# Peptides against a protein of PDB entry 3WG5, part 248

Target 1, 218 residues: chain A of PDB entry 3WG5
Amino acid sequence: LAKNIVYVAQIKGQITSYTYDQFDRYITIAEQDNAEAIIIELDTPGGRADAMMNIVQRIQQSKIPVIIYVYPPGASAASAGTYIALGSHLIAMAPGTSIGACRPILGYSQNGSIIEAPPKITNYFIAYIKSLAQESGRNATIAEEFITKDLSLTPEEALKYGVIEVVARDINELLKKSNGMKTKIPVNGRYVTLNFTNVEVRYLAPSFKDKLISYITD
Target 2, 218 residues: chain A of PDB entry 3WG5 as posed
Amino acid sequence: LAKNIVYVAQIKGQITSYTYDQFDRYITIAEQDNAEAIIIELDTPGGRADAMMNIVQRIQQSKIPVIIYVYPPGASAASAGTYIALGSHLIAMAPGTSIGACRPILGYSQNGSIIEAPPAITNYFIAYIKSLAQESGRNATIAEEFITKDLSLTPEEALKYGVIEVVARDINELLKKSNGMKTKIPVNGRYVTLNFTNVEVRYLAPSFKDKLISYITD

## One batch from the design tools (peptide; made by RFdiffusion4, then SolubleMPNN)

Design b2_p25_2_s3 (from b2_p25_2, 9 letters changed)
Fold by OpenDDE base, seed 3:
Structure b2_p25_2_s3 (fold): chain B 218 residues (1-218), chain C 218 residues (1-218), chain A 25 residues (1-25)
Amino acid sequence: as target 1 above (218 residues)
Amino acid sequence: as target 1 above (218 residues)
Amino acid sequence: MSKHDALPGLKIQALRTTHSYDVPS
């Protein structure tokens, strides 16, 4: 009986156009191999909302389940990372990670002060993040508060409030806990029940380009 | 009588976070010198909408008029560039330039196909671009069609339809034609009448960083 | 005093707009 293949890849650093290329590459490889899922180990302080929205759409267009795993301990799905997580088929977090702080900003002034997004943009992202939460059956009130209160959650809080599906210390625990779970959003129009029984885990290394750009953007 | 100072700077290539830094730097210099205006010679195929929105906000926060000049011939204010233009105090175009094609996309697939933005995002940008047009007294119907029809206009069409204010071959013609015009949006809460009589033109060179990142993103 | 130190990276930088090359012919 052919083993169920699960890919694992890492995405670290700022969410940029290049991060989209990473997601696209990783998901495409996993799709081509008809993987049961891909797990993205995510550690991001946030980044670009366009790249974020592209990534969310790429995840939603995936032929296979895309699991966002906030990993390792100390990692975050901050800002853009939270949207990506909420747009994914399953969210997991390791102990000692965080999710949230989704308030849109325009940037930093030369003095390092935050340039606030206008209310119109903030309201758009509120509607967007609430939509992602609602579509995935996740807590839309908390999703809004990630913006309106600049809220950040622990894995335990995020699980408790129905923002995430799994708290797991490692890939093995993630696979074990997520086995038999349904995806929170459809895969090709259907909610998929994850089958991580008899899994072959394949790690996707970052490309040379991935390493270089991560280095430049970190 | 102290000459009215007008700054001229170039912004070329993709609209990125770095392009925001260019706009911010250029406008800040011109503000510090109490310039009558800054003219940004814009040539962009588009880019990131977050950077674009940041740039628009930075323009709207300017203590001086910011004129977007689509220049030289062959240049475009494509996509993000159109929003930036519509967010500015005055738009000029050189003959042989273009403006429009504002449809939001998520990105490109590996095969180079456009990944469409979801309707929610498209609708947001429709509302946003219409707002920029309305606030500036520019053609909001055409602004919407820049998205809904992927419309691009010549300078002559853009002028005719009330998208832009000036068609000019060079800075001297721009200054001459825009002299005595009111800004299309307020400067510090007031519509400013441009005074380009007895002007000293100061060119702002791109920083070394500006040159490097333009080179990487082009 | 909630330690919501705005993580400096939290630029939800918004959408891509089409490049002129992306106008389907």
Scores: peptide ipSAE 0.019, ipTM 0.242, DockQ to the pose 0.244; fails the geometry check
Fold by OpenDDE base, seed 2:
Structure b2_p25_2_s3 (fold): chain B 218 residues (1-218), chain C 218 residues (1-218), chain A 25 residues (1-25)
Amino acid sequence: as target 1 above (218 residues)
Amino acid sequence: as target 1 above (218 residues)
Amino acid sequence: MSKHDALPGLKIQALRTTHSYDVPS
């Protein structure tokens, strides 16, 4: 039986294999407690594509709704963060945040210049991001332009264009606005109507390991 | 309104970007006709991981059930073929076929030896294949062992271990046995109960382009 | 500077899922 619990956790910094471990841990805790949902407060400049894809899979395998919340104001779900958001059950953004800039790169040269991905790789990620958008019923054209034009959107633009579902200033406004919404992807093979009536909000702190790696990657 | 039509198409040879085009074409035709399902008769030794992942996405985005049928006897859904099968709505195998051997490789050396993938890549594909198995309610342990042990299974073993859903000698037996089964993954966000009562079977021939590329890749 | 995602040093494109042995045609 689902408890009227919503977990909130923060993920900040570059998307890495350790970020995968954070997502896995947080979602697992919320699953074990049969939470109504977990909200991940996300602030990322991007990161590794492999870790990102694993995170998307982990979200899609969740037994509970995973809400990506680009928070606080000034945060971004940039690059890999956009893919993660598009792979989730619901996207929310706080005012003054951004989403987009999804062009894949091979890395940085010794002089700090971007090493461009070959067209084949770019095309792969175009197909991938479009698939995430389509599966979630979000704007696949804009998702493609996040790569092809390195487009970045405000919350208001992202909502207007059907990339995200909610603009909210805080967790309380998010819960209020998302109450009664259907998840954009299935949970255990079913679209879930979110029920945030009489919920207890539980905040998950980063583990010691989470703190250490955040410190190393910042 | 769904027509009582089941499409059957053949995909043979290495998994490439062209194999993606074949899947896309065949599924699109069947979608346009509102077919009850499409059966893809699959015989592959494997191929490119990028093409494979795109094919899996295309299957998962299908508006109709996609049944992977390892056929004819002597065929295999090897390597990339196993991933494709695990990403599909239903897997069937004919007697005398095989599934498995999913270890990722970087390629072949000039002497024909396998260039092993680095552990990070192998681990990525372990996570990926396990995700496909879990999402489809298939055996994730065996899916992992398809990589870690380079395991290959017979149809009887694959059925016994919960990797596949049906062993069938031909299309008629497949339709009979799969009638009334639920898809292992959702179609348009819902698990579909297959209805193969009073179906017309329509065979799709490979296009001219399909024939040409099959000839070049064989 | 928008920190673009580094592709995994994984040439995903170079990754093949193939049999370890040539299936004799």
Scores: peptide ipSAE 0.019, ipTM 0.213, DockQ to the pose 0.112
Fold by OpenDDE base, seed 1:
Structure b2_p25_2_s3 (fold): chain B 218 residues (1-218), chain C 218 residues (1-218), chain A 25 residues (1-25)
Amino acid sequence: as target 1 above (218 residues)
Amino acid sequence: as target 1 above (218 residues)
Amino acid sequence: MSKHDALPGLKIQALRTTHSYDVPS
């Protein structure tokens, strides 16, 4: 029996393999406690494609709903953050946040210029991001344009275009607005209706390791 | 009841967040089937410290023994691979492989020169690698020297110095030699005696995603 | 050079463990 508990955790900074561990740890805690859901407050400029793909897979394997919440105001789900959001059970954004800018790159030159990815890599990520959008019943055309046009959207635009499910100012408004929504992807093979009636909100703090590695990678 | 099954999977190339997903997927499959153990054939020149730390954590959280096997001959558990091995329940190496060279770096300059990590970062990884060695009852002095001297060892040296537990030419010799050994770290809080008597060896193939991302990151 | 496919916003500031390029002499 799921407890009337919703976990909230923050993931901030670059998407790296350490970010994957944060996701895994947070989701595992919430799974073990049979939480109704976990909300991940996400603020990222992007990161590694490999880490991103792993995070998506971990979210999709979650035994509980994982809500990606682009938060606080001024935060972004840029680049890798958009893929992660599109791979999740529900996307929410706070007003004054952004999502998109998903063009893959090989890296940066010494002068800070972007080294472009070969067309084969760009096309791979187009197919991948479209798959995430399609599987979650989100706008696959806009998902493609996040790469092909390096498009960035406001929360209101993202909601309007069917990229995200909720615009919410805070956790309480998010819980209220997402209550009764179905997950956009299955949980353990089934679409789950979120039940946030009389829930305890439990915040997960970053581990000492989380704090230290975030400090090293930022 | 554990099945008399041992899984074998290969992880090759740079340690990235995608490598973490490979570990997670492979270990999860073996956990679900209540395998006696999983053997990961590891061949890596190193990679990201963040991914490495996550892989170590995932191995330590495994419900079954995870054996890192530096394989085939000519393979390495270099840099990040050494940390992963030291975080595992048992380390094996094939003859003609290597382990070590664990010095952290910030990256490479455009001319291919190493950008040195600040002393604070180097000291952090010294403490971390020593912790892995100590927790597993392996040689913490040599683990430190993998960083401070950028030391690389042969399988025979690594065995002699108590860095690894087994030198084996193939999976069959590995199973034979490791049979009856205790895990160097706990499985679910208990040191497990490996039982490879009359086991079925089951190979896990890389997913299509695994093949593609390995091709992209190499 | 490791062709790490990066997404925008990746500063290459991620700590790496040394790649032993055993260049076979």
Scores: peptide ipSAE 0.020, ipTM 0.227, DockQ to the pose 0.136
Fold by OpenDDE base, seed 4:
Structure b2_p25_2_s3 (fold): chain B 218 residues (1-218), chain C 218 residues (1-218), chain A 25 residues (1-25)
Amino acid sequence: as target 1 above (218 residues)
Amino acid sequence: as target 1 above (218 residues)
Amino acid sequence: MSKHDALPGLKIQALRTTHSYDVPS
């Protein structure tokens, strides 16, 4: 019997249009191979809202389950990363990671101070993040507080409050714990029960372009 | 029977991308020699959060135990140094050292006044530092207070509150006291019992590049 | 033109926390 494949890819750094291209490429590879799922090891301090919204759409349009895994320890799904996670089929976090702090800003001033978003924009993103949480059956109250209070959570808090589904130390523990879980959003119009029995894990390396751009943006 | 090796290296000054390179180099050398552990003698007033987070990740990815030792007397693991310590396998402090004062800032004004971080940023780092403490079985309440109250602790206070594991005057006392202790976080997915019986201590010198850059940043 | 193009590039910005403690000399 052919092994089911699970892809693992890493996305690190700021969320940009290039990060969208990475998500799209990785998910497309996994779709083409009819993988059981793709796990995205996410470590992001945030980034652009436009790119974030496109990434969320790309995840939701995936023909296979997309698991966001905040990994390794010390990583975060901060800001835009939280929206991406809430838009995904399953959220996992490693111990020592964080999620939240989602208040939109227009940018930084030359002195490094935040330029606040106008209430209209803030309210838009409150509605958006609440919608992502509601659609995924996750805690919409906490999702709102990620904006209104700039709340950030530990994996244990996020699990407790029903923001995430799994706390796992590594890919093997993630596969073990998520085996038999249903996706929090549909895949091709259906909630999928994840089957991680007898899977082959395949790691996707960053492209040369991915490496070059990450080096320039760091 | 071949002696177990313990490496000792010094990291002093501001936490930067270069400090990451130092941690990476030192840990890599110790990993290559299958050392029993590496002890990092840390003295830092703080530095960049991005570099700090990368250092924490590098420590947590280590194939061997990484011990942060706040040394010598008069040294500190201030700000970023506290996060690094909380992300490590074991924390030791010499008498007359300090740990804490972890409140994030955007920078300094031209007048030397602190530009406060927005609540978004502060809350992110509260969650992050609490997560590091929780994962390591250290005092998460005090870890939060390192930010919210800018709390700084003596070695005796830090030990009392369960922030650190060892108070030691020198490397020999550190090895003696930590012998038989379990790491506070896993090494390669397992909690390791430190074995400092019949060890050879090897000191790692700064590279020429390390000396040059420390000279430029001091 | 997707309605999403019109939101100015809201950077849900990277929390650059500079923990540079200038220890006041």
Scores: peptide ipSAE 0.020, ipTM 0.236, DockQ to the pose 0.074; fails the geometry check

Design b2_p25_2_s4 (from b2_p25_2, 8 letters changed)
Fold by OpenDDE base, seed 3:
Structure b2_p25_2_s4 (fold): chain B 218 residues (1-218), chain C 218 residues (1-218), chain A 25 residues (1-25)
Amino acid sequence: as target 1 above (218 residues)
Amino acid sequence: as target 1 above (218 residues)
Amino acid sequence: MSKHDALPGLKIQALRTTHSADVPS
């Protein structure tokens, strides 16, 4: 019996392997409980491409729908966060959030300057982000421009351009608006219609490990 | 009924998202056919940390055992290849191969010099590689030293230090030696005993896409 | 026009692990 449970978890800060561990833990808990979905409140400036791609895969392998919710107002799904969102079953954004700015960099020099990725790397990420958009039926042209133009969008623009599916102020509005939507990618090989009728919202607290590593990486 | 089939596929060159696509395709084919295992003949100088971590996750999520085989003689599981190996169900190496040299870099400057990763990044990969080693019951101290000392090992050293499980000259010797071994990580939540008794070896050819992108990334 | 200040960390760091070619001979 599907429990009418929706999990909500927060992922904030830089995308790292620890962020992968958070995604994996959160999704695993929700999978074990046969939740209707998990909502990840995402607020990230970006981070590691490695961790990002792992997170995307973990989401795509989820036994339940994973909703990326760019939240709260002022949050971003920037850089790596955009890829994560584009790899997910549904994207929501709160008003006053942003998505995009996906240009890959090699890192920062000792002087804090950006070390640009060589064209080979940039082209790889262009192909990757376009694939995520295409697989999810989202705007692949805009996804490419998140890299080539370092484009950032508002929730309203992202919705308008078919990058995201929902603009919502809070979890209750998100559940209300996404109820009856189909996932943009399959869950266990099937597109799922989200059922948020009479759901219990269950918040997942960060583990002690989650708190400690977030503290170390900030 | 488990087909007594072992798939063998080759992954050669830099670890990229395309390499992830290769791993995913190969593992998926083997999963669909309920193969006893898939052997990946790995020859890589390393590559992207992003693709690497994705590959590790894809391996860990495999419904069948994934054996990383550093092959042929002269091949390496260098850098990213070491992480992939450490994330797999079994590691084999042919004589005259190498494993290690896992120090993360930001990339290369215009003059071809290595741009060192900041300590935060290095420490992250130390934690990550140690986790892979610990989860697989492999030598976490040596795994750390693959980064901190840029250590590279021969197959004999890697076996001696408990980094790998098998030294084998060819696929037949690999199958013979690994027959009856337990996977170093779970398959579908269970440690599996490999059964290579009377197996059909089935080689997977690179797809046209695999050939084309390997050609573009070389 | 709210300057969504592109947080400097907004860019995917394409981290690489060393290539065997980077192993000092």
Scores: peptide ipSAE 0.021, ipTM 0.254, DockQ to the pose 0.123; fails the geometry check
Fold by OpenDDE base, seed 4:
Structure b2_p25_2_s4 (fold): chain B 218 residues (1-218), chain C 218 residues (1-218), chain A 25 residues (1-25)
Amino acid sequence: as target 1 above (218 residues)
Amino acid sequence: as target 1 above (218 residues)
Amino acid sequence: MSKHDALPGLKIQALRTTHSADVPS
């Protein structure tokens, strides 16, 4: 019996147009190989809103389940990472990770202070993040508070409040715990029950370009 | 019977990308020699958040137990040092040391005053530090207060409140007291019982590069 | 023009390099 494949890839650093290219490449590889799912190990402080929205759209258009895994311990799905997670088929977090702090900003001033987004932009992102939460059957009130209060949560809090689906220490525990779960959003118009029985885990390495850009942006 | 090795190394000064390189080098040496543990004698006023988070990740990825020892007397695990400690397998403090004061800042103004971090950033670090405490079975309320109240603790207070595991005057007392303790976080997915019976203590010296950079940054 | 093009440069970022407070010695 052909082993079902689960792809695992890492995405670290700021969310940019290059991060979109990473998501697109990784998901496309997994789609082409008819993988059972792809797990994206995510560690991000946030980044560009436009890139984030494109990443969310790419995930939602995926032909296979995309699991966002906030990993390793000490990682975060901060800011843009939270939107990406909320737009995905399943969210997992490792112990010692965080999610939230989703307030939009225009940038940073010369003194390093935040330039606040105008109310119109803030309200747009409130509506957007609430929509992602509602679509995925996740806590829309907490999703709003990720903006309005710049709330950040532990994995345990995020699970308790219905923001995420799994707390797992590693890929093996993630596969074990998520086996038999339904995706929180549809895959090709259907909610998929994840089947991680007898899977081959296949790691995807960053491209040379991905490594070079990460080196420049870090 | 091959003697179990415990490595000891010192890390002093500001937490930077170079401090990450020191942690990585020291842990890697100890991993390669299949050491029973590495003890890092830590004395830091704090430093960069990004470097700190990377150090926490590196510790949590260690193939051997990493013990953070706030040493010598008069040393501190201040600010970033507290996060590093909370991310480690065991925390020890010498008498006359301190831990805490974890409030994030954007920097210093020209007059030497602190530029406060916006609530977004503060809330992110609250979630992060609470996650580290929760993962390690340490006091998450006190961990939060290290930020919200800029709380600093003595070794006795930190032990009492369940922030740290050991108070020890020297390496010999640390080894004696920690012998038979379980790591507060897993090593390769398992909680390890420390075995410091009949160990060889091996001190690691700073590299030439570490000495040069410390000389430039101090 | 995708509605996404309308907010170029908007950042949803929690962290830039923050310094931990040096405890004044």
Scores: peptide ipSAE 0.017, ipTM 0.232, DockQ to the pose 0.070
Fold by OpenDDE base, seed 5:
Structure b2_p25_2_s4 (fold): chain B 218 residues (1-218), chain C 218 residues (1-218), chain A 25 residues (1-25)
Amino acid sequence: as target 1 above (218 residues)
Amino acid sequence: as target 1 above (218 residues)
Amino acid sequence: MSKHDALPGLKIQALRTTHSADVPS
């Protein structure tokens, strides 16, 4: 029996291989409990593209809806966070958050200057981010501009342009607004209508490993 | 006055942003002491391309010769380690070590399968690894084959093909064999003849931060 | 059967996507 449970977990900081392990653990727990959905409270400046692509794949393989929620106010789904959001079943943002700035880079020089990615790499990520937007029925033109113009959007702009589905102040408003929405990508080959009627909210805490890694990588 | 000092430091595990900090710290200490060189005992399965490129840049900006030594026996300069070595002033390997396997990947899927890099990325790294080989007067054809054939070489093969400069069992043999060799790339715009006559060997220990990160990332 | 030491794939790692802190102002 599907339980009327919604899991909520936080992922904060840089997207790394350890962030993949966090996503995998959180989604797996929610899958095992046959949760109605998992909400990931995301706050990231970006990170690794390999980890990002693996996270997107893990989300797409989820047996339950994965909702990305850019939270709290002041948080961002910057760079890799935008790709993760665009690969998810539903995107929400709190007021005072941001999404975008998706230009790929090779890294930082000793002086902190950006080492630009070659055009071939930039073009790969343009194609990739557009595919995520297209597959999810989100604005592929804006998705490209997140790279080509290094564009960042407010929640209101992102909603207006069809990048995201919900602006919500908190989890309760998110559940209310997203109730009855269809997932933007399939769950087990089907678009699912979210049912947040009489749901129990369960918070997942970071593991000791998750806390240790965050402490070192932040 | 240049001190007749050679620093030796170990870098083991995955190449990450923290590995860059280790390289930077070790090279900076050796630069401040006006060391004759620093030897980095490298054992890596590979890691991040961004961190790798930053490490290569840091080595190229070094005020002193940076020698990469694949050590101990059983160690590898795999993948990112090969690029780092090819970007250095001198490469040495111990018997029973390996170098190569430089094919770029995007990451690993949930099942541990490789996510292949698009041809555009592969071609970028082919051009990059060839540039490192050419700039250092090393075998650019073999450098390309480290990617296109996923080639790995023994120390004896790598020496024979002109990929590396020294095969040495230990630091003492390395110092003996490399004494009087010219750096393969410039130091402060000049090719330096290594002078290991009457040198003091100083070992640099990992910092507490380095140990903590290695413990978590390994 | 030669143990092909599975050279851990070059994570010629990830293209970092820009960090928001890293977007030049």
Scores: peptide ipSAE 0.062, ipTM 0.384, DockQ to the pose 0.256; fails the geometry check
Fold by OpenDDE base, seed 1:
Structure b2_p25_2_s4 (fold): chain B 218 residues (1-218), chain C 218 residues (1-218), chain A 25 residues (1-25)
Amino acid sequence: as target 1 above (218 residues)
Amino acid sequence: as target 1 above (218 residues)
Amino acid sequence: MSKHDALPGLKIQALRTTHSADVPS
């Protein structure tokens, strides 16, 4: 029987416009092969809001389910990573990972101090993150508190509060636990039931460019 | 006879990761409709290098020809915009536009002074921009000088030096002049001859999000 | 001086959703 393919790729480091290319490339490959899904192993401290908003839009336009997996242990979906996760078809976290801390900032001063965003910008991102949570049937109150309280959650807390769908130690456990789950957002206008019963896992390597840019941005 | 569709969209402002979403959205729409091409009316002072590199990759992955049109008069494809143009299937410029000024900078100091990029970064972008020019059969020496001399060119100079393919006052003139031209980079692995003999022009409007983000980033 | 300076771009008042020491663009 033709095995359904699940792609797995890694995105690590700051969310930049290059991170968008990585998402686009990885999703495009998986779309071309009519994959059952793509799993993005995400580890990010955050990054640019514009990049984040693009990545969210690209995920939402995906012809296949995009699963954000905060992995490995010690990884985070911090700040921009949380928005990306909330914009995805399914969120998973490994034990020992974190999600949240979504307060927008204008940047850092020369001394490394945070330059706070004006209330207008903060309120915009509150509305935006709440929308992502609501659209995905996730906890919009906690999504707001990721900004207003700069809240960070464990996988257990995030699952408990309905921010994420799965806690999994590895890809195999993720596939087992997410099998039969409905996507939290539509794929091509339809909620899809994930079928990971007879899948082949294919790992997508970063391009040479991906490696080089990650090396420059880290 | 079924009219071949040419899409036209606008991208204005700083090159950010959101600009990548705009490119991706616009190209995706045109791909879905099997358009003859998409024309992106570009006006940018530059922006993030990571975003730029992503946009270039997205253009190169397009299933249809992507024409960068520096438009309207007074517009520029400055800095990041030049790289994007050099990564495209065809470059056009309107009279009274400019291209170039590609020197990478780390940012701006609090007083607005440029923070220079270290030689390692500058040399990386020199190699990159030369690659884009060479791959597209455009002037790699001038592409290098866009960095090393921070050179800016008029449409007439850019055409003369083989940086761009077309000078056009408007979309109609662009379609007429580019009709029968080969793409400077492959589309799906093949150089395509543009056919604008019997085309319907369709304008893609910016999304509400596009308008809002452009307003925030400007 | 964190070596992890994001590739230098023009002054985009980059709205950031980050806690990492990003270089101000």
Scores: peptide ipSAE 0.047, ipTM 0.288, DockQ to the pose 0.122; fails the geometry check

